# Peptides against a protein of PDB entry 3S8F: the designs that were tried, part 304

Target 1, 157 residues: chain A of PDB entry 3S8F
Amino acid sequence: VLTLFVAVPSLMTAFTVAASLEFAGRLRGGRGLFGWIRALPWDNPAFVAPVLGLLGFIPGGAGGIVNASFTLDYVVHNTAWVPGHFHLQVASLVTLTAMGSLYWLLPNLTGKPISDAQRRLGLAVVWLWFLGMMIMAVGLHWAGLLNVPRRAYIAQV
Target 2, 166 residues: chain B of PDB entry 3S8F
Amino acid sequence: DEHKAHKAILAYEKGWLAFSLAMLFVFIALIAYTLATHTAGVIPAGKLERVDPTTVRQEGPWADPAQAVVQTGPNQYTVYVLAFAFGYQPNPIEVPQGAEIVFKITSPDVIHGFHVEGTNINVEVLPGEVSTVRYTFKRPGEYRIICNQYCGLGHQNMFGTIVVKE

## One batch from the design tools (peptide; made by RFdiffusion4, then SolubleMPNN)

Design b2_p28_4_s2
Fold by OpenDDE base, seed 5:
Structure b2_p28_4_s2 (fold): chain B 157 residues (1-157), chain C 166 residues (1-166), chain A 28 residues (1-28)
Amino acid sequence: as target 1 above (157 residues)
Amino acid sequence: as target 2 above (166 residues)
Amino acid sequence: LKPLLLAVYEASKSAIPAAILAFAAKME
């Protein structure tokens, strides 16, 4: 019950952020249903990181509702599904947000902007992290559905 | 200019909030649909049954592993299983193929897991409570029991076996 | 805010690790 209650404000917050992104994209010249997405500053790792985190959080949030379901939890509880969910939520959203924050915070604290090379490296790191996390998460969720146990080094499958 | 921007933001927010609310109902509907179509994989929750974990080893149906498997009817058995640090009792658990097995699982010490490979049996075992799981083994052979809840230094080696005989 | 952030940054390099280690030692 508590988890489902948290889902409501979480969804509201997520889509409010999406609204702000759409507005920003349109202000930057984006037009159409999806053109505003392309207009966002995808060249800035401080922007890209948390956005990718949010993208990973979407399936994670849906999974959270599944995990909180009385009957569906019987399928996924204490299987690899649960670590998959955690890694989407923590290692994707939280970690990428932290990474993005560093790309903003450190230049601000030092008073020196990052070099173009550092920017490009940052983008590579963030995208590779996201890709790796998605592969891991999909694998863990899939394994969980195949009844691979959590907290065990061996499985029948 | 700031006022106009603020009004525009509010308009977008209203649209996205409406979408958010719609998606909430979609998720609920999808969960309901999944439950309705995939109920065969769900083990029904049993009634709450409590035991004293401090005496469960000394008295009662869990005390003697030799008497842990009880025939309760034609092709029906109850198996009283202890999950403890670090193993299962009895081990192995021997049951006949095709029989309806009711597992009554409890713990004398800490929380453990009871996950039977090749089956949908997957429950947490709490001291002081009895977990009840009903299952019918259709295939003979050995089924490994895995502890999927951290229970101490020997957790990783905590395994049991169910032997299903023809 | 900047002085506070800098203080946290400096603490993260020395004081915070030291405190964590001290706490860990106390828990043993």
Scores: peptide ipSAE 0.000, ipTM 0.715, DockQ to the pose 0.011
Fold by OpenDDE base, seed 4:
Structure b2_p28_4_s2 (fold): chain B 157 residues (1-157), chain C 166 residues (1-166), chain A 28 residues (1-28)
Amino acid sequence: as target 1 above (157 residues)
Amino acid sequence: as target 2 above (166 residues)
Amino acid sequence: LKPLLLAVYEASKSAIPAAILAFAAKME
């Protein structure tokens, strides 16, 4: 249970970011409990990518609590569950954040704004990446619960 | 105004922090519920047992695979298993159906895995340490042991078998 | 920092494909 306290700073960070997003959305004219979400710049891949990463990080973080729990880790340790977890953490959050950073950085470095076509393509890329990652992650977690081992090419199930 | 913005953000942060704390309690509650309802198969951590990996093959209970299965009582056995590059000893491991089996698993070389398909037995095996797992096989047949920790070039082919006899 | 990042970006346009091709050739 002590290990679960490690989740506290992580949750604080996550919800601080959420607070920043809410503030931004409300500044952009969003109102109500959820209206601020719609007001966020979903047309910008530099914004969408890291936000999708954050969304993937939520179940990943919850899984982290499971993985850190002694009794629950016994069930999932060295199963496909673990790869499912870190694909959400690394291949989703970190990778999408990197992608988003590039969509911001490259225009600034080159001094050339991205075209509308590039913007639309960028949106497609990050959404497809997110979708694929979620499918894979869910599959891996499910397989892990069925006791499919990691680092093995063969499994009973 | 930067100050105005910071104050506004702070207000939202307070709300989300409260939500964060609430979620923390929810997660703890869910874990508690899971533990309360799904306690079967949990193997508690025991006392750390250590061995010398450099001599484990020459002396002690792991040295002779023919003597690896030791009856410790009525319908109770201890099985001394070596996980090595790249296999298990003894192989096959033969145990009676319905008997309480205590596996004592160690490695003479590198870290391996000991994952028994069809069971909840899944432990890492560290050189110099003894992993202890207690299990009762209810069904006769063959159970495959899989190494689920990378251990070298032959890792993918490292398998063993437990044969449960009627 | 900007010139450095730009240099890395420009280098990546050639270096990454080259590395991929080299790896592919090695694996054949």
Scores: peptide ipSAE 0.000, ipTM 0.726, DockQ to the pose 0.012
Fold by OpenDDE base, seed 2:
Structure b2_p28_4_s2 (fold): chain B 157 residues (1-157), chain C 166 residues (1-166), chain A 28 residues (1-28)
Amino acid sequence: as target 1 above (157 residues)
Amino acid sequence: as target 2 above (166 residues)
Amino acid sequence: LKPLLLAVYEASKSAIPAAILAFAAKME
């Protein structure tokens, strides 16, 4: 009940952020239904990281609703599904947001922008992190649905 | 300038909020559908049963593993299982094929898991509470019980076996 | 947007639940 209750403001917040991104993209010259996405600063790891975090949070949030649902939780409880959910929420959203914040914070604190090489490296890091996280998360969720237990090194499946 | 921008952002916010609400209803619909098509499941509905974890080893139905399997009726059994650090008792649990088995599981020490491979039996076992699971084994053989709740240094080796006899 | 929302809605009533239940049905 509590999770479902908090899901409402969480969704509102998430989509409000998306609205801000759309506005920003359109200000940057993006047009059409999806053109604003392309217009966003994808060359900046400080932007890309938290956005990728948000993307990972979408299925994670959906999973949260599943985990909080009586009938569905019965299926997924104490299975590999749960670690999959955690990794999306913590290791994706929180971690990538922290990475992005760092890419903004350090240059701001030092008063010096990051070099182009550092920028490119940063982009590689966050994209690879996201990719690896998605692969792992999909695998864990899949295994969980197949009743692979968490906190066990063996499974019949 | 700021007013114009504010007006524009509000338009986008309204759209995205509408989408947000739609997604919320999608999830609600999913849950509702699941509930509407839901079967009774393995865990029967009932009130919480409690037990004293400090005495459960010494007295009561969990005290003697040799008496843990109780026939309660024709083709009906109750099995009193202890999950402890680090194992299960009785071990093995022997039950007949096709019988309705009611597992009553508790712990004398810490929280454990009771996950039976090949089945949908998967419950946490809390000291002071009795977990009740109803199941009928249709196939004879051995079913491994796995602890899926970390319970200490020996957690990874905490296994049990259910032997289903023809 | 409306067609997309409707598609997701339909999936939430049919395809998604069916998939979940199919996995659940693998458990005895």
Scores: peptide ipSAE 0.005, ipTM 0.708, DockQ to the pose 0.035
Fold by OpenDDE base, seed 1:
Structure b2_p28_4_s2 (fold): chain B 157 residues (1-157), chain C 166 residues (1-166), chain A 28 residues (1-28)
Amino acid sequence: as target 1 above (157 residues)
Amino acid sequence: as target 2 above (166 residues)
Amino acid sequence: LKPLLLAVYEASKSAIPAAILAFAAKME
């Protein structure tokens, strides 16, 4: 129980970010319980990338609680479940945030705005990345539950 | 108005914090449910037991692979297993079907894994520590042991076998 | 790009259930 309280600061941070997104959406004219989501700048890869990262981080965070559980870790430890977890955390959130940061940083550093073609391509890249990461993560978690070992090229299945 | 904006932000923050706490309880409940329904699948950790990795090959119960399987009672055995770079001893490990097996696993060199296919046996093996796992094989046959902790250049080829006899 | 993304999404959506069913059939 005490170990699970370690998740509280992370959850608070995550949902504070969500609060910021809601506020931003409402400032952009979004109304209602979910209307603010549509009002967010989904046409900007600098925004979409880190947000997709956050979405991937949600199941990853839930998995973090599982992995930190003394009893449940007996089931998932050193199986494909663990790589599934940190691919959501690192290869999803961190990587997508880094990718998104480039769409903000490079225009600012060069003084040149991105073209519409570059923007559209960027959106395609981050969405495809997210989709691929979700498929891989689901597969790894599934394989882990089927007792596929981590760091091995063979499995019983 | 800055004051109104600040108040609105605080309201949204409080709402999402409440949601966060609710989700935390949901996760705890899910963990509790999983434990309640799958208690038989959990092998509890034993007490911390220490051993000298520098002498474990020369003296003690791990020194002779031929004497590694010890009958401790009716249908009860203790198996002293070494995980090393890059294999297991004894190999194969021969045990009878239906017997309660207590594995005492340690390493003379680096950290290894001990993952037995077809079972829920999956532990890390640390030099200087003894991992204890209790299991009963219900089906005869061969069970492969896989090292699932990186231990060096030969890690990918580190396998063992448990042979369960009728 | 949108049609391509949708096609990939739909393909992945069908592939996962198919894989699960194939695994289930293997276990039978």
Scores: peptide ipSAE 0.006, ipTM 0.740, DockQ to the pose 0.023

Design b2_p28_4_s3
Fold by OpenDDE base, seed 4:
Structure b2_p28_4_s3 (fold): chain B 157 residues (1-157), chain C 166 residues (1-166), chain A 28 residues (1-28)
Amino acid sequence: as target 1 above (157 residues)
Amino acid sequence: as target 2 above (166 residues)
Amino acid sequence: LKELLLQVYETSKSFIPNKWLEFAKKME
């Protein structure tokens, strides 16, 4: 179970990022235990996308601990649970971070800001992506717990 | 001021690191609780056993499918299973109900999966290694074996059957 | 529509996999 030690640097990284968000929120005028969250720029898709990715990464990280457990892996290995896990990690965190990066990078490369319509559309895209990804991930994890095999076109259930 | 900002960030980081450590202990506790209360679904792994995949079809207990099921004791059997491209042998695997079955599974070619529907049997089969799984079938009937590790063009059609007789 | 979808689903589980199996056996 020494593999669980991997959780230490992962948690440190996750909460360091959270610390940065808290600092940013407080710099923007947020106060109190949770007021800093509201102060963050939720109207900017370049910000919202990676943050939503981080939110998806939380259950994915928890699942990572399960997958890395020598004993618990016997339950979930090569079931739909595993695709559920990496869809949270790759298709949520990495993909949304990439989307957010594009919303930041393209305006900077072109020297032109995005229009308000593009901003609103961007927000819709990243939120819908997050919602769809959460639905799919929950479904895959659930199917995995029902012993649906990975890489098979048919299952008992 | 950059210096003040760095100090502030450090303070927040220390706080969140403390929180992360607390959460680490919570997760460890939850895992420990789960292992303590929900161990029925865990099949213990056997000791590492190796075999030569280039000769496994010609020599040894996997060579003859007709001799694959070996009674090792009263109500105890060992079944030597080959997972290959693209199927299992023997197929079907016939075992009695209520008997303790030890599956010894290996591959002569590439990595395969051995997932038995309706059971907690789910292992990868590596050439050169023997996967050992112990299981007792309480209900008679047919149990489908599914290859859940991609193994080539015929992967999606690679199925086997375990027939549990009364 | 539901019946049609069910028919397509059942066909996809039997006919197509069998054809792939035949192809796989030919290639081996």
Scores: peptide ipSAE 0.000, ipTM 0.710, DockQ to the pose 0.011
Fold by OpenDDE base, seed 1:
Structure b2_p28_4_s3 (fold): chain B 157 residues (1-157), chain C 166 residues (1-166), chain A 28 residues (1-28)
Amino acid sequence: as target 1 above (157 residues)
Amino acid sequence: as target 2 above (166 residues)
Amino acid sequence: LKELLLQVYETSKSFIPNKWLEFAKKME
């Protein structure tokens, strides 16, 4: 029970970030229940990257609760499910956040803004990365549920 | 007005973040307390059984592969399995179909995995500890044992076989 | 290199079990 309570601060953080995004969107002119989402700077890879990371982090967090349950963990432990989980957490959220940070940091450090072509390329890279990670994550979770072991080159299925 | 609104938002965020951090530290403290007071962790429907990994190959129920399968009752067996670098003992493990099998698994060297294909048997094997798994094979045939925990250079080739006889 | 790896492997077989035993005793 105490182990599952560790999800509470994570959820609190998630809602805080979501609220911050809402405030930002509303400050940018977004109105209504969902209109603020459209008002966010989706044309900036420095913004899109970490947001996509957050989206990947949602199912990853849900998986974290599963992994933290000793009864459910018996099913998924040391299967492809586990790599699926941490790829969402690390290769999605952390990596995309790092990528987004670079899109912001480098222009500021050099004093040179990114070109429009670089911006578009950055957006493409970030979206493709996210898509690839989602495909991989779904595949790994699915394989895990089919009893495919991790750290093995062979499987029953 | 915008400046005032921004200040209010920042205050709200700071308060919420502070609360979140406080709760985080509380949970970390609780985890630390749990770890300090409970050394074995949670073992559902089981017990912590210890063994000396330095002597497990020389004496005891794991020492002789020929005597690893022990009939403990009518249609009930205990199988003493060693997971080692890099294989399983005995290999193959021969058991009858329909019998209740209790696997007692330990390691003389490093941590290994014990994953039996076609079953829900999937446990880690730690030196000095005995993993206990109960299973009844309903179908005859061969079941492959896979090591799913990294155990060294030969990890990828560490396999065993359970043969279920009719 | 092969000989070195073998030496490391053989050493680990002697060293690791003892460390695990010590750990187990500590955790009792």
Scores: peptide ipSAE 0.000, ipTM 0.714, DockQ to the pose 0.012
Fold by OpenDDE base, seed 5:
Structure b2_p28_4_s3 (fold): chain B 157 residues (1-157), chain C 166 residues (1-166), chain A 28 residues (1-28)
Amino acid sequence: as target 1 above (157 residues)
Amino acid sequence: as target 2 above (166 residues)
Amino acid sequence: LKELLLQVYETSKSFIPNKWLEFAKKME
């Protein structure tokens, strides 16, 4: 019930953030329907991390609606589906946002800009994190649909 | 100027709001699709039934494992199951193939799970409440019951068995 | 440090499951 109360506002917020990204991209010279995406600062891990988090949050949010559904919850409840949802929400969005914040915060706190090597390493970290999280999440959701139980070390599948 | 910039931002937001509304329909469609493709996994909710967890082991239909399986009609049985730390009672649960089985499951201690492998039976068991699940086993054999709700240090080893006889 | 971590890992690998199993059997 609580999930349904926050689902619509959260969705609106997500797309408002997306609108801000589009505006930023267009201000940076991006044109066309998708050109603004390319114009975003993809070379900055402080930007890339939270954006990837948002991308991971989309299927997680959709899953939240499923989990909150009275009828659909009977299918997915206490299966591997649930931890899949959690990892998209917490380990993807929250964690990547925190990581992105650090890539901005630490240079500002120390007064020293990050080196090019550190920047590249940061990009590698956030992309690899995102990739791994997506693989795990897809696997968990798939396993959940196959009735793999949550909080069990064994399964019939 | 600032006003023009603000107006531009609003225009983008309106566009994305329209997109968001479209996506809402996509999500509804996704839910409908999921429901349509996984309807076999839906367990209908029964009527709310309560029991005193402090006395359920001492008196009532759950007290004697030997009397846990009750024939209620031709080819129809009710099985009174206790989920406890850390196991199930009775164990094994013996039922006939092809019979309609009504499981009445409760707990005398903490919350447990009741997940029967090879079936769509997957419910939480709350102390003080009775979970009711109806199922007909079409195939004979052994079905493992798994606890999928953390219930303590022995949770990972909490298993039961349903034996379906020909 | 690596050796210590490996020792802890190896010890936990056998010790924890066995203790959990024993406890579970006791409680059943």
Scores: peptide ipSAE 0.006, ipTM 0.708, DockQ to the pose 0.010
Fold by OpenDDE base, seed 2:
Order: structure tokens, then sequence, then C-alpha cells
Structure b2_p28_4_s3 (fold): chain B 157 residues (1-157), chain C 166 residues (1-166), chain A 28 residues (1-28)
């Protein structure tokens, strides 16, 4: 019940953020149904990181509904599915948002912009982090469906 | 100008609302289908039952491991299992193949897990509560019980065995 | 599309796990 209650405002927030991104992209010259996406500042790790976090949060949110469902929870509870969900929600969204915040905050606090090399390195870190998290999360969810136990170093499969 | 921008944002929000809801339903449907058709299925659970964890070792159906397996009918058994730091009793649990087994599981100390490999039996065991799980073993052999809830220093070695006899 | 999805599902559920199990046995 609590999860479902939180899901509603979370979706509203997601819609608002997505709308803001589309608006920003269109202001930057993007046109069409998807052209605004390309127009967004993908060269800035402070932007890319939280956006990737949001992308990871989508399947994580769906998983939250599954975990909150009594019938479905019988299948996934205390399996590798649960850590998979956590890594999407915390290690993806929260962590990437924190990373992005740092990329924005540090230059502003110091009054000095990051170098181009630092920017490129930051992009690499963020994308690699996201890729790794997605691979791990998919693997954990898959393993969970195969009844691999949580908090155990041994499994049937 | 700000008003126009606000209207545009609202329009985008409506579009993204529709898209997000559609995708949400798609994801839920796909997951539900996968889980519904999964070979493990769902194990029926019993009603809420309470027990005193401080006395469960001394009196009651969990007190004597030798009396833990009770035949309740033709090809029907109830097994009273204790999950404790750090193991299970009785160990091994011996049951006949093809019999309907009702596991009554509780803990005298802390929260444990009861995960039987090769089956869909997977429940948390709380002190003061009795977990009820019904299962019929179709294949004879040994099934390992794993604790999947951290319970202390010996958690990683907390194992039990169910022996299904032909 | 339905058949494709079912094939993907069956592959992910049975084929991949079996291959991993075979690999695990080989590495033992």
Amino acid sequence: as target 1 above (157 residues)
Amino acid sequence: as target 2 above (166 residues)
Amino acid sequence: LKELLLQVYETSKSFIPNKWLEFAKKME
C-alpha cells in the first residue's frame, strides 16, 4: 500500500522532469517527436548522469510494484531479484544523481570550470557505471526468477 | 511568454503521462505473464499462527525432533521445523515421495530463512510466528535447505537437508 | 511477435541456464 501510494507522486515527478527535458531540448533546436533528445547536452556529465539514473529508475519502479504485490512477492522475495531492484533504485538513480550533482556543484563552488579532459573522463565514468549497473541488474533479476537465493553464496543454478 | 511555455510543458506532461502509463502496463503485463507461467509457481501459505519463541524448544510440537514428522492422513504429513542459529531441526527431514507435506516452521531466536533448493519453498521464519508451507515432492532425493536471511556469524553455513524417500 | 517473445522467454528460462550449468560442471 505504501509503495503504491509513493508510486503516484513519483510518476507525477517523472512526467514533469520528462516534460522539462523535452522543453529544454526543443529550445536547443530539437524538432519532431524524438529530435529534442539529440539536442540535449549529452556532452555534460552533470546532465548525462541523472538522466541515465532516471532511465534505470523506470524498470526499477516497475519492479517496486511487483515487490509490493502479495502474490508476486511469493516468487521474488529473498531472491536475487530484490538486490537487482535495489541496484536500479539506489545504485543507479540515487548514485548517478549524486555523481551528476558533483559535476555541477564542484565547478560552481570553486568558481573554476572542469577541463575538457575531466569532462570526457566524467562522461566515460558515468556511461560505464550505467552500463555495469544495467548488466548487473538484469542478471540479478534473471537469477532471482530462477530462484537464486539472496544472502547466500551457493545456489542451484 | 511564460504562459505559453507553461502550456507547452503541460502538453508534454500529458504526452509523457500517457506514454509512461502505457509502458507501465506493458512492463507489468510482461512480468505478470512471466511469473504466472514460471515453473516454480506459488506455494499456498497457511493462516497466521503465533508461538512463544522462548518456550518452543521445551514444549510443544517443535520440542522433540524425533516427533517432528507427524502423519495427519493418507499421504499427508505435517513437519514441525525449527530454524535456529545456526541450523535446522530435524536434520535431516525425512518425508515420502508423493506425499502432501505441510511444513510448520518457526524460530526460537532470530529471523531466519527457509529456502529449499530445487523447489519453490522460500519463506522467512520469524520468532513468534509460524510459517506454513505446503509442498509435494515429486522426485526422490536430497533437497538442501538454505538460510537466505542474515542471522549472524554462522549464517553462511546454516544448512539443512530434506530427504525424500521412494 | 508473440512467438518471438515466447522464444526469447523460453531461451532465457531454459537454454541459458542449461548452458551455464554445463559450463559450471566443466569448470569443476
Scores: peptide ipSAE 0.009, ipTM 0.708, DockQ to the pose 0.025

